# Peptides against a protein of PDB entry 5T59: the designs that were tried, part 13

Target 1, 112 residues: chain A of PDB entry 5T59
Amino acid sequence: TTPTMQSTSLLTEHLGYPPISLVDDIINAVNEIMYKCTNAMEKYLMQRNIIGKKDFSDEIKIGTAKLESLLENSVDKNFDKLELYVLRNILSIPSDLLEENRFRLLHHEKLV
Target 2, 90 residues: chain B of PDB entry 5T59
Amino acid sequence: EHIRFQRLVQVCNKALEESIRKLQSWEKIHECFPNYGQTREGIENLTVCQQQVIKLWSNLSRVEFDAIFHERSIEEKLNQLDDLINKARS

## One batch from the design tools (peptide; made by RFdiffusion4, then SolubleMPNN)

Design b1_p9_6_s4 (from b1_p9_6, 7 letters changed)
Fold by OpenDDE base, seed 3:
Structure b1_p9_6_s4 (fold): chain B 112 residues (1-112), chain C 90 residues (1-90), chain A 9 residues (1-9)
Amino acid sequence: as target 1 above (112 residues)
Amino acid sequence: as target 2 above (90 residues)
Amino acid sequence: SYKMQDIKL
């Protein structure tokens, strides 16, 4: 089921932050990690750019850029799926409880 | 009884594993460096690079995601959520 | 090793 305003409010109260904030942290982290990895790869190979008498610097730059693009596409795809799954299935209140007005327990338990 | 945090860890691991899969392919790596990879020394460098970047990906993700989970107290909060939902259904 | 230090951040 799709997250509702009602469930978001209740979960925000429970968590102390909106559910989306956790997902944002995760996505921001993986993006940072991704660029650290590609940067490390480029630096490693650029330090080893000359084989024999031939300079492969241009090929290394192009090649690492291609790998970065591939990784970017994969990260975007997989973490978009992650975002949807987390918000719908993990940080969520079952619809049957919301429909039966049982979600009040979450608020009540905090006050008691 | 407590299932949500386990699922969070699982889907995070799955997303990380799926994301790095293309870099785990030697064929994909080699295709990006067609001439460099035709040299013995180039192949050696690419091999080490591939292994180390995958390791870096794994290590950084573990450290950063654990830090996020700790800062957000997400295991405790998800366990509490499971308990609250189960109580509501009883 | 030197190789590891080159790529590790």
Scores: peptide ipSAE 0.135, ipTM 0.940, DockQ to the pose 0.044
Fold by OpenDDE base, seed 2:
Structure b1_p9_6_s4 (fold): chain B 112 residues (1-112), chain C 90 residues (1-90), chain A 9 residues (1-9)
Amino acid sequence: as target 1 above (112 residues)
Amino acid sequence: as target 2 above (90 residues)
Amino acid sequence: SYKMQDIKL
């Protein structure tokens, strides 16, 4: 179930920010972490690119790029699921509380 | 009675763990460096690299996600949300 | 906002 406008408004009032903002923070963070990890990996291996008489720089660059791609795909998949779950099940208001009388109650509790 | 924040932490951890799964596979790592990984030194380097990047992933995620949760006061807000919902239903 | 310090392998 997709969150309603009313639910979003109420949650925004409660949180002080739109629910999607939290998800955005999480996703942005993991993306940054992802690239930091792959960059660190590449740098580590590139400092160790020569073994014997062979230079493996090209293989390292290609290999780390492949790993980055694999990680990107996995991050996208798993955090898409996370986004849906968080917005639908965690940052959500049950439908019964979206009724007028319950809506008033939530506002009352917020203001007291 | 407070369940939402716990669930948030759980799903975040799950997403992080599942995302790093491919890098935890030595086979996947080795496949990306077929010739490099045929050398003794290469194997050693890849082994250390794999271990350290996984550790880096974990450490960075912990620090950043905790910071987000703190800045957004999400534990408090979700607990309050749980309380409001439970109270409204009582 | 929090700024994470860079760490390396």
Scores: peptide ipSAE 0.179, ipTM 0.941, DockQ to the pose 0.076
Fold by OpenDDE base, seed 4:
Structure b1_p9_6_s4 (fold): chain B 112 residues (1-112), chain C 90 residues (1-90), chain A 9 residues (1-9)
Amino acid sequence: as target 1 above (112 residues)
Amino acid sequence: as target 2 above (90 residues)
Amino acid sequence: SYKMQDIKL
């Protein structure tokens, strides 16, 4: 089920931050890691661009760009799924708790 | 009892593993460097590069995700959430 | 706050 405004508010109160903030942190991190990896690959290969008397710089640049694109697509797909799963199934409040009397429990625990 | 944090870790690991899957394919790596990969030295370089980048991916992810989880106190918060839910259902 | 350090191949 899709998160409701009510559940988001309750979870924000519980977490101290909106649930989406955690997902944002994760996605931002993996994106940064991704580009660090691809940059490292390019630099590593560009330091080894000459084999014999042949310069493979152009091929390396094109090839690493292709790999970057491939990785980008995969990251996007998989972490989009992750976002949905986390927000729906992990950072979620069961429907039976999304009632007037059940909300008191969450608030009560915070106040204690 | 406490299930949410475990699930978070699992789905993070799954996403990371699936994301790097294509780079784990030697065939796909080689396809990106068709001429470079026709040389012995090129193959060696690509092999090392592939291995190292996968390790880099894994290491960076571990460090960064652990940091996020710590900063967000997510294990504690998710455990508390589990407890609250269980309490409410009792 | 945590800052990621550069790691190279």
Scores: peptide ipSAE 0.172, ipTM 0.940, DockQ to the pose 0.074
Fold by OpenDDE base, seed 5:
Formats: structure tokens, C-alpha cells, sequence
Structure b1_p9_6_s4 (fold): chain B 112 residues (1-112), chain C 90 residues (1-90), chain A 9 residues (1-9)
């Protein structure tokens, strides 16, 4: 089930931050890594842009841009799935406990 | 008994592996450099580039994700969450 | 991170 406001509040209190913040950190990190990888690839090939008497600079720039787009699409797809899974199945309070008001244990254990 | 953190690590690894899969395809790489890849030297450069990018991806992700998990104390917090839920069900 | 990038590529 989709996370509720109540679940989010309880988890925020437990974690010290909203659950979404962890996911944001992960996604931001992978995006940064992605661009570092593609940038490194472009630089590596641009340093090797001339073979014989032919300059392949334009082809390299276009090609690396295509690979970047390919990687971006894959990252977006897979980490969107990750976000949903983490928020629904990992950083979540079981619905049966919320319905039975057993979630109060989280507050009780923290205060005691 | 403690399952949430293990699952977090698993899904992170899965997402990383699935994301880099397209770059692991030589066909996809070569298609982006049709003329460059027709030269011996070009093929060699692309091969090295592909291998090193995959390694860089793996190494950077390991370091950065571990740092995030540590800074957020997520293993401890998820273990505590497991314990609290189990206690509530007992 | 940048240092690692230079080493690998």
C-alpha cells in the first residue's frame, strides 16, 4: 500500500528525517556518478580523437551524448522502481499495525 | 529477524546493475561510434573506455552509497524498526 | 572521486 501521512510521521520521528530524504540522497548520488562516468568517457575519447589523418571529434561528442541519454533513461527507470519499493516495503509501517493502533509502540519505546 | 537493511542493499545493487547493463553491450557502444569503431585503434580505445567506465561506476557507487548509509545510520534504524514491529506482533 | 576518475580513465 501507499505510505500514509501517519506512517511518514512515525518514521520521520524514528529516523530523524523523512523517509524520502534517504531516497533523495541515493538518487542524487547515482545521478552525480552517472555524469562523472559519461564525462570521463568523453574526455578519454577526445584525447584520442585523431586516428591517422582523420579527426573524429564531432562523432565522439555526438556518440557520448547518445550514451549519456541511454544511461539517463536507464537510471531514471530503475531508480524510480527503487524509490517505490523502498518507501512501500522497507521504510514503512505494516498496515495491520496501524489499523490496530499498535504503531503507538514506536512512540512508547522512544519516550521510555 | 533483521531483514529491512538487507533488502535495501539488495535493491540498491539491483538498480545499479540494471542501470549499467546497456553500457555493457558492445553493440550499443559501437553503434554510437560507427566510423570511429571501424578503425583498429578506435575499437581498442572503445574497449578500454567501456571496461573502465563500468569499473568506475561500480567503485563510485559503492563508496558513495556506503557513505549515505553511514550518515543516515540506516542499518541501525532499520534494525530497530524490525525489532519494534516484531515486538508489536508478539 | 575526481582522483579516481583520472586513475581509471
Amino acid sequence: as target 1 above (112 residues)
Amino acid sequence: as target 2 above (90 residues)
Amino acid sequence: SYKMQDIKL
Scores: peptide ipSAE 0.159, ipTM 0.941, DockQ to the pose 0.063

Design b1_p9_7_s1 (from b1_p9_7 with S1M E6N)
Fold by OpenDDE base, seed 2:
Structure b1_p9_7_s1 (fold): chain B 112 residues (1-112), chain C 90 residues (1-90), chain A 9 residues (1-9)
Amino acid sequence: as target 1 above (112 residues)
Amino acid sequence: as target 2 above (90 residues)
Amino acid sequence: MRKVFNELL
C-alpha cells in the first residue's frame, strides 16, 4: 500500500519531520559508508601494490572498482526494498485511522 | 505491542547484511584480483582486506544508524505510533 | 605489519 498524502501529513506532524527524511538519512549514511569501505580497500591494497618484481597497481584499481560496483548494486537493490518497506509498513497509518473521527483522536492524543 | 521500531531495526540489519554479502565471498574477491591473488602475499593481503572491510562496514553502520535513530527519536516516535494505533482500535 | 582500516579513513 502506497502512503497517502493524509498519512504523510499525519506522520510528519507526529514525527516532526516527513517520513521520507528518515529514509533519506539511512540511504545517505549507507552510501557514505559504502564509499568509505571501498576507499579503505583501495588504499590498503595500494600500499601493498608491489609483490616481488611486479607492480599490481592497475589491477588493484580495476579490481577495487569492480568490488565497488558490486557493492553499489547490492546497496541500491536492498535499500530500495528497505525504503518501500519502511514507508509502507513501518511509517504508515492504517486506513481505518484515516477516517475523520480517528484523525481527531490522533490529534487529541498528541495534544494531551 | 511495540513492533514498528523492532521491525525498522530488523529491516535495516537485513539490508546491511544482504548488501555486504558479495564481499563476504572469497570467490568474488579473488575474481577481482586474478593475478594479484595468484601470489602468496596477494592472497594474504586480500584475506586481511576482506576481513577488515567487513568489520568496517559493520562498525560504521552500527554507529551511523544508531546516531540517525537517536537524532530522529525514532524509537520513541514509533512506540507512540503503536500506542496510538492500538488505543484507537480498542 | 597489518594496518587497520580505521587508520586509512
Scores: peptide ipSAE 0.175, ipTM 0.941, DockQ to the pose 0.018
Fold by OpenDDE base, seed 4:
Structure b1_p9_7_s1 (fold): chain B 112 residues (1-112), chain C 90 residues (1-90), chain A 9 residues (1-9)
Amino acid sequence: as target 1 above (112 residues)
Amino acid sequence: as target 2 above (90 residues)
Amino acid sequence: MRKVFNELL
C-alpha cells in the first residue's frame, strides 16, 4: 500500500530524515552517473571520429544522443519502480505497528 | 532476521542492471551508428566503448550507492527497524 | 594505446 503520513512521520523520526530523501539521493546519483557515462561515450568516439578519409562526427553525436535517450528512458522506468518498492516495502511500517500502542515502542527506543 | 537492507541492495542492483540492459545489446549499439559500425575500426571502437561504459556504470554506481548508504546509515537504521518490528510481534 | 573512460570524465 501507499505510505501513510503517519508512517512517514515515524520513519522520519527513526531515520533522522524523510524516507523520500534516500530515494532522492539514489535517483540523483544514478542520473549523474548516467550522464557521465553518455558523456564518456561521446568523448571516446569523438576522439575516434575519423576513419580513413571519412569524418563520422555527426553520426557519432546523433548516435550517442540516441543511446542517451534510451538509457534515460530505462533509468526513469526502473528507478520509478525502485522508488515505489522502497517506500512501500522497505521503508515502511507494518499495519500492526500503526496502532497507538505500537508507536510507543519506536519512541521508547529513541529515548533510551 | 534482518531483511530490509538486503532487499534495498537487491532492488538497487536490479534497477541498475535493468537500466543498463539496452547498452548491453550490441544490436542497439550498432543501430545507433549504422555507417560507423560498418567499418572495421568503427566496430572495434564501438566494442571497446560498450565494454568501458558498462564497467564505468558498474563502478560509479557501486561507489556512489555505497556512499549514500553510509551517509544515511541505512543498514543500521533498517536493521533497527527490523528489530523493532520483530519485537513488536513477539 | 587505449583510452580509459575514467580519464574522460
Scores: peptide ipSAE 0.186, ipTM 0.941, DockQ to the pose 0.018
Fold by OpenDDE base, seed 3:
Structure b1_p9_7_s1 (fold): chain B 112 residues (1-112), chain C 90 residues (1-90), chain A 9 residues (1-9)
Amino acid sequence: as target 1 above (112 residues)
Amino acid sequence: as target 2 above (90 residues)
Amino acid sequence: MRKVFNELL
């Protein structure tokens, strides 16, 4: 079920922030982690770029860039799925609770 | 009774695991360094690099995601949401 | 080796 404006409003009131803000935090975090990982990998290998009098710096730079691209594609794909799942199934209000009588109950619980 | 936070953790772990899968493949790593990986020393360096980056991925994600969950009080909020839903259905 | 890698963060 696609999130509705009503669900978003109720969840924002409940959470103290819009549901999308949690997803944004998660996605921003994984992107930062991703680049930290690939940067560390490149630096590690660049410190070990000479083997048997041969300089592999160019190959290391190209290879690390390829791995970064692979990781970027995978992160984008999997966390797009995560965003959809979280917003639709976790940070969601069932239709029966969105009915008028049940909706009032949700508001009442916040005041009690 | 409380299921939403557990599902959040599960889906986060799944996304993290699926995302790092390509780096877990030695074949994929080696393909990116075809000449470097033909040397004994290069293989050793790539092996250590692969192991360390996977561990770094796991450790950083655990720390950062736990921090987010704490800052957003998401376990408490999702448990409360479960309780509200269950109460409404009773 | 691990120490060197961690220092790159």
Scores: peptide ipSAE 0.161, ipTM 0.940, DockQ to the pose 0.018
Fold by OpenDDE base, seed 1:
Structure b1_p9_7_s1 (fold): chain B 112 residues (1-112), chain C 90 residues (1-90), chain A 9 residues (1-9)
Amino acid sequence: as target 1 above (112 residues)
Amino acid sequence: as target 2 above (90 residues)
Amino acid sequence: MRKVFNELL
């Protein structure tokens, strides 16, 4: 089920921030980590680009780029799934709490 | 009783593990460096590189995600959410 | 070799 506007509002009040903000933080973090990893790999191999009489710099650059692309695709796929799951199943409010008489529950807890 | 935060951690770990899965394949790594990987020294370098990048991935993700969870107070907030839901259903 | 990798971060 897709989150409703009411659910989002209530969760925002509860969390102190919109639910999507948490997901954004996670996705931004993994993207940064991803590029740090691939960059480190490329640099490591480029420092070891010559073996014997052969210079493998071009192959290293191409190969690392391929790995980066593979990782990017996988990250995108898996964290899109994560986003949907988190917003629908973790940061969600059951319909029972979306009734008028139940709105007071979240509000009351905040005040106490 | 409190389940949401555990689920959050689980799905984060799953996403991270699935994302790095292909880099864990030596065959996949070697395919990206077909000639470099034909040399003994190249294989050694790729082996170290693969091991280190996987460790780096794991370590960085742990540190960064824990920081996010702390900054967002998400464990506490999710526990509270669980409590609210359980209370409403009781 | 491993230390070199970590320093490249």
Scores: peptide ipSAE 0.173, ipTM 0.941, DockQ to the pose 0.018

Design b1_p9_7_s2 (from b1_p9_7, 3 letters changed)
Fold by OpenDDE base, seed 3:
Order: structure tokens, then sequence, then C-alpha cells
Structure b1_p9_7_s2 (fold): chain B 112 residues (1-112), chain C 90 residues (1-90), chain A 9 residues (1-9)
């Protein structure tokens, strides 16, 4: 079930922030981590670019770029799934709690 | 009783694990460095690099995600949500 | 985090 405006409003009130904000934090974090990893990998190999009398700098740059692309694609795919799951199944309010009588209960508990 | 935060941690770990899977493949790593990886020294460098990148991925993810969860108080909030739902259904 | 990064480099 797709999150409703009502659900979003209630969860925002409960959390103190919109549910999507948590997902945004997670996605932003993993993207930052991803580029730190690929950057570190490139730097590590570029410090070891000469083997014998051959310079592998160009191959290293191309290779690390390919790995970065692979990782980007995988991160995008898996964290898109994560976003959907979190918003639909974790940061969600079941239909029975969204009913008129139960909706008041959520507000009542906050005030007591 | 409290299940939502556990599920959040599980799906985060799963997403992280699935995302790094390609880098865990030696074949995929080697394919990106076809000539470099044909040298003994190159293989050694790639092996160390692969191992360290995976560790960096794991360590950074753990620290950053835990920080997010703490800053957002998400465990407490999700536990409260579980309690509200359970109470509503009782 | 920085220590881990430095170890890799």
Amino acid sequence: as target 1 above (112 residues)
Amino acid sequence: as target 2 above (90 residues)
Amino acid sequence: MRKVYDELL
C-alpha cells in the first residue's frame, strides 16, 4: 500500500520529521561512503602504478572508474528497494489504526 | 513485540551487503585490470585493495548508519509505533 | 573513519 497523506502527517507528528527524511539521510550517507571507497581504491592503486618498467596509471584510472560504475548501479538498485520497503512497511500506519476511532487514539496517547 | 526497528536494521544490512557484492568478486575486480592483474605484484596489490575497500565499506556504513539512527531517535520512535499499533489492536 | 581510510592508503 502506498503511503497516504494522512499516514505521512501522523508519522511526521510522531517522529518530529517527515518519514522521507530518514530515507534521505540513509541514501545520502551510502552515496558518500561509496565515493570514499572508490576514491580510496584509486589512490591506493595509483601509489602502486609502476610495476617493473611499465606504468599502469591509465589502466588503473579506467578500471577504478568501471568499478565505481558497477557500485553506483548496485547502490541505486538496492537502496531504491530499501526506500520503498521502509516507507511502505516500516514507517507505515496500518489501516486499522487509520480508522476514525483508532486515529484519535494516536493523538490521545501523545497528549497524555 | 518490537519488530520495526529490527526490520529497519535488517533491510539496511541487506542493501549494504547486496551493494558490495560485486566488489567481493575477485573475477570482477580482475576484469577491470586485465594487464595489471597479470603481474604478481599487481595481483597482490589488487588483493589488498579489495580486502581493505570491503572493510572500509563495512566500517563506514556501521558508523554512519548508527549515527543517523541515533540522531533520528528511530529505535525509540519505532518501538513507540509498535506499541501504539499493538494497543490499537488489543 | 579517517583511521580506516588512512590504513587503506
Scores: peptide ipSAE 0.064, ipTM 0.935, DockQ to the pose 0.020
Fold by OpenDDE base, seed 2:
Structure b1_p9_7_s2 (fold): chain B 112 residues (1-112), chain C 90 residues (1-90), chain A 9 residues (1-9)
Amino acid sequence: as target 1 above (112 residues)
Amino acid sequence: as target 2 above (90 residues)
Amino acid sequence: MRKVYDELL
């Protein structure tokens, strides 16, 4: 099920921010972490690029780029699934509670 | 009774674990450095690099995600949401 | 956090 506008409004009021904002924070964080990791790998290996008088700099650059791509693909896949799951199953309000009487109840509870 | 925050943590951990899985594969690492990995020193360097980057991934994600959860007060908010839903259905 | 990063680099 896809979140309704009403659900989003209620959750925004409850959370103090739109539900998507939490997901955005998570995704932005993992992307930043991802590039920090790949950058660290490249730097580490580039400091060790000469072995037996052979320069492996080009191979290291290409190799780390490949690893970055692999990681990017995996992150995108898994966190797209995460986003969908969180918005549909965690940051969600059951449809039966979106009725007017239940809506009032939620507001009442918030104000108490 | 309080299930939403637990599920959030679980799905985050799962996504992180699944995402780093390819870097945990020595075969995948070696494939990216076919000639470098044919040298003794290269293998040693790649081994250390793989180990450390996985640790970095784990540590950074833990710190950053915990910070997000705290800043968003998400545990409290999700617990409250669970309570509201349960109360409404009672 | 920074320690691990520095160890790798």
Scores: peptide ipSAE 0.071, ipTM 0.935, DockQ to the pose 0.020
Fold by OpenDDE base, seed 4:
Structure b1_p9_7_s2 (fold): chain B 112 residues (1-112), chain C 90 residues (1-90), chain A 9 residues (1-9)
Amino acid sequence: as target 1 above (112 residues)
Amino acid sequence: as target 2 above (90 residues)
Amino acid sequence: MRKVYDELL
């Protein structure tokens, strides 16, 4: 199930930050890494763009762009799944603990 | 007992592995460079490039994700969460 | 990080 506002509040108190912030950090990091990788590929190949008498610069640019697109799509897909899983199954509070009688557990422990 | 952090690491690794899978395909790489990859030197360059970028992907992700986990104290927090849940159920 | 990056380039 989708995280409730209640669970988000409790987890925010426990973590010291909203659960989504962790996911944001992860996604931002992988995006940065992704573009560093594709940029590195392009630069590496561009330094080796001439073979014999042929200049493959245009092909390299197009090719690396295609690879970047493929990687972008894959990253988006897989880390969207990751986000959903993390928020639902890792950074989550079981429903039985969200009942009124147990709602105060995390808050109580913090105060002790 | 403590399972949440382990799961976090697992799903992160899975996402990283699945994301880079297409770049691990030589066929996909070669398709992007149809003429360049028909030359001996081109093939060699693409091979090295492929290997190095995968290595870069792995190394950067390891360092960055570990940094995030540390900065967010997520292992400790998730362990505490596990403990709280277990305590509540006992 | 930079070292690894530079190794690729």
Scores: peptide ipSAE 0.070, ipTM 0.935, DockQ to the pose 0.020
Fold by OpenDDE base, seed 1:
Structure b1_p9_7_s2 (fold): chain B 112 residues (1-112), chain C 90 residues (1-90), chain A 9 residues (1-9)
Amino acid sequence: as target 1 above (112 residues)
Amino acid sequence: as target 2 above (90 residues)
Amino acid sequence: MRKVYDELL
């Protein structure tokens, strides 16, 4: 199920931040990690670009770019799924708690 | 009882594992460096590179995700959410 | 983190 505005508001109150903010942090982190990994790989290989009499710099650049692309696609796919799952199934409030009489539950707990 | 944080960790790990899977394939790595990988020294370099990048991926993700979870107090908040839900249903 | 990164390079 898709989160409602009410659910988002209640969760924001509970968390102290919007649920999407957590997902944003995760996605931003993995993207940063991804580029650090591919950059490190390129640099490592470029320092070892000459073998014998051959210079493989061009091949290394192309190859690492391909790997980066593969990783980007995979990260995008898997973390899009993660976002949906987290927002729908983890950071979610069941319908019974969204009823008028139960709306005060989260609020009450915050005050106590 | 408390299940949401455990699930969060699980899905994060799954996403990370699935994302790096292609880089764990030697065949896939070698395909990107067809001529470089035909040399002994090239194979050695690629092998080390592959191993280290996977290790880097794992270590960085662990540290960064743990930091996020801590900064967001997400374990505590999710446990509280579980408790609220369970209480409401009891 | 940096240690691992430096090890790779």
Scores: peptide ipSAE 0.078, ipTM 0.935, DockQ to the pose 0.020

Design b1_p9_7_s3 (from b1_p9_7, 3 letters changed)
Fold by OpenDDE base, seed 1:
Structure b1_p9_7_s3 (fold): chain B 112 residues (1-112), chain C 90 residues (1-90), chain A 9 residues (1-9)
Amino acid sequence: as target 1 above (112 residues)
Amino acid sequence: as target 2 above (90 residues)
Amino acid sequence: MRKVFDKLL
């Protein structure tokens, strides 16, 4: 089920920030980590680009780029799934709490 | 009783593990460096590289995700959410 | 040998 506007509003009040903000932080973090990893790989191998009489710089650049692409695709796929799951199943409010008489519950807890 | 934060951690770990899965394959790594990987020294370098990047992935993700969870106070907030839901249903 | 990665850890 897709989160409702009411659910989002209530969760925003509870969290102090919109639920999507948490997901954004996670996704931004993993993207940064991803590029740090691929960059480290390239640099490590480029420092070891010559073996014997052969220079493998071009192959290293191409190969690392391929790995980066593979990782990008996998990250995108898996964290899209994560986003959907988190927003629908973790940062969600059951319909029982979305009734008028139950809206007071979150508000009341905040005041106490 | 409190389940949401545990689930958050689990799905984050799963996403991270699935994302790095292809890099954990030596065959996949070697395929990207077909000539380099035919040399003894190249194989050694790729082996170290693969091991280290996986460790880097794991360590960076742990540190960064923990920081996010702390900054967002998400464990506390999710526990409170669980409590609210349970209370409403009781 | 592992300096590049160590710097990022």
Scores: peptide ipSAE 0.142, ipTM 0.941, DockQ to the pose 0.019
Fold by OpenDDE base, seed 5:
Structure b1_p9_7_s3 (fold): chain B 112 residues (1-112), chain C 90 residues (1-90), chain A 9 residues (1-9)
Amino acid sequence: as target 1 above (112 residues)
Amino acid sequence: as target 2 above (90 residues)
Amino acid sequence: MRKVFDKLL
């Protein structure tokens, strides 16, 4: 069920870019968003690090790092699944269209 | 008729929702700040922090993913792919 | 209080 070289080539021609490039954009974006979120959390709490004459800076740094790790693991897991699904089920060409006569149809439609 | 782009949006939303689920757990948040979370002010700060980060996650994801989809013209391309497949099977 | 998050929106 893995994408073939032929399907990848056809989709690349159709899209104007390799299918994996879309997934890369998505994954890169979510990674950037993830770190923006965790950074915001740390900064927000660090501005509120002293309570009742006690400094919680160290605990905040450790705690936010733990949350970042949890989020990283979850993002990795879920977007790995997304990558597989997109490439196999969305950006895919059915086997019947990989036949020679159907391949010609793809080219014909592009020219119209 | 056109199903691929809808599926793409659905799986993206699902991945985003599943990814942020751990941060939606107050228990998980509190466990990371055991002493800070024992103070009234600490609890208040963590509560606001949790709410805001979830909103930030949602808003940034929406904006960035929409931008990607637009730049890649993916809705149009997937619709064309659906049409091509349907035509070939008719 | 929420300036850190608001600037990222």
Scores: peptide ipSAE 0.140, ipTM 0.941, DockQ to the pose 0.020
Fold by OpenDDE base, seed 3:
Structure b1_p9_7_s3 (fold): chain B 112 residues (1-112), chain C 90 residues (1-90), chain A 9 residues (1-9)
Amino acid sequence: as target 1 above (112 residues)
Amino acid sequence: as target 2 above (90 residues)
Amino acid sequence: MRKVFDKLL
């Protein structure tokens, strides 16, 4: 079920922040982690770029860039799915609770 | 009774695991360094690099995601949401 | 030998 404006408003009130803010935090974090990982790989290998009097610096740079691209594509794909799942199934209010009588219960619980 | 936070953790772990899968493949790593990986030292360096980056991925994600969950009080909020839903259905 | 990664852990 697609999130509604009503669900978003209720969840924002409940959470103290919009549901999308949690997803944004998660996605921003994994992106930062991703680049830290690829940067670490490049630095590690560049410190070991000479083998048998041969300099592999160019191959290391190209290879690490390829791995970064692969990881970027995978992160984008999987965390797009995560965003949809979280917003639709976790940070969601069932339709029966969005009915008028049940909606009032949610507001009432905040005041009790 | 409380299921939403557990599902959040599960879907986060799944996304992280699926994302790092390509780096877990030695074949994929080796393909990116075709000449470097033809040397004994190169293979050793790539092996260590692969192991360490996977550990770094796991450790950083654990620390950062736990921090997010704490800062957003998401376990408590999702448990409360479960309780509200269950109460409404009773 | 693992100094680069250890700095980030």
Scores: peptide ipSAE 0.135, ipTM 0.940, DockQ to the pose 0.019
Fold by OpenDDE base, seed 2:
Structure b1_p9_7_s3 (fold): chain B 112 residues (1-112), chain C 90 residues (1-90), chain A 9 residues (1-9)
Amino acid sequence: as target 1 above (112 residues)
Amino acid sequence: as target 2 above (90 residues)
Amino acid sequence: MRKVFDKLL
């Protein structure tokens, strides 16, 4: 079930911020972490790029880029699913509470 | 009775675990470095690299996500939401 | 040996 405008408004009032803001924080964080990880991998291996008489710098750069791509794809897939689930099932208000009388109840409880 | 925050943590952990799954595969790591991984030293370096990046992923995710949850007061807010919903249905 | 990763922790 897709969140309604009314649900978003009520949740924004309750949370103090739009529900999507939490998801944005999560996604931004994991993206940052992802690139920190791949950067660390590259740097670690590039410090160890020469073995014997061979320089593996190019292979390391290409290989790390491939791993980054794999990780990007996985992150995108899994956190897209997360976004949908969170917004639809966690940060959601049941339809029965979107009725006018229930809406007032939520406001009343918030003010008490 | 409070279920939403628990679910949030669960789905976050699941997404993180599934995302790092490919890096946990030695085969996937090795195939990205086919010649480097044919050397003894290369294998050793890749092994350490794989282990450390997975740990880094886990540690950074834990710290950052906990910070987000705290800054957004999401546990409290979701618990309150659960309570409101349950009360309204009672 | 773990310097790069440790710096990020």
Scores: peptide ipSAE 0.133, ipTM 0.940, DockQ to the pose 0.020

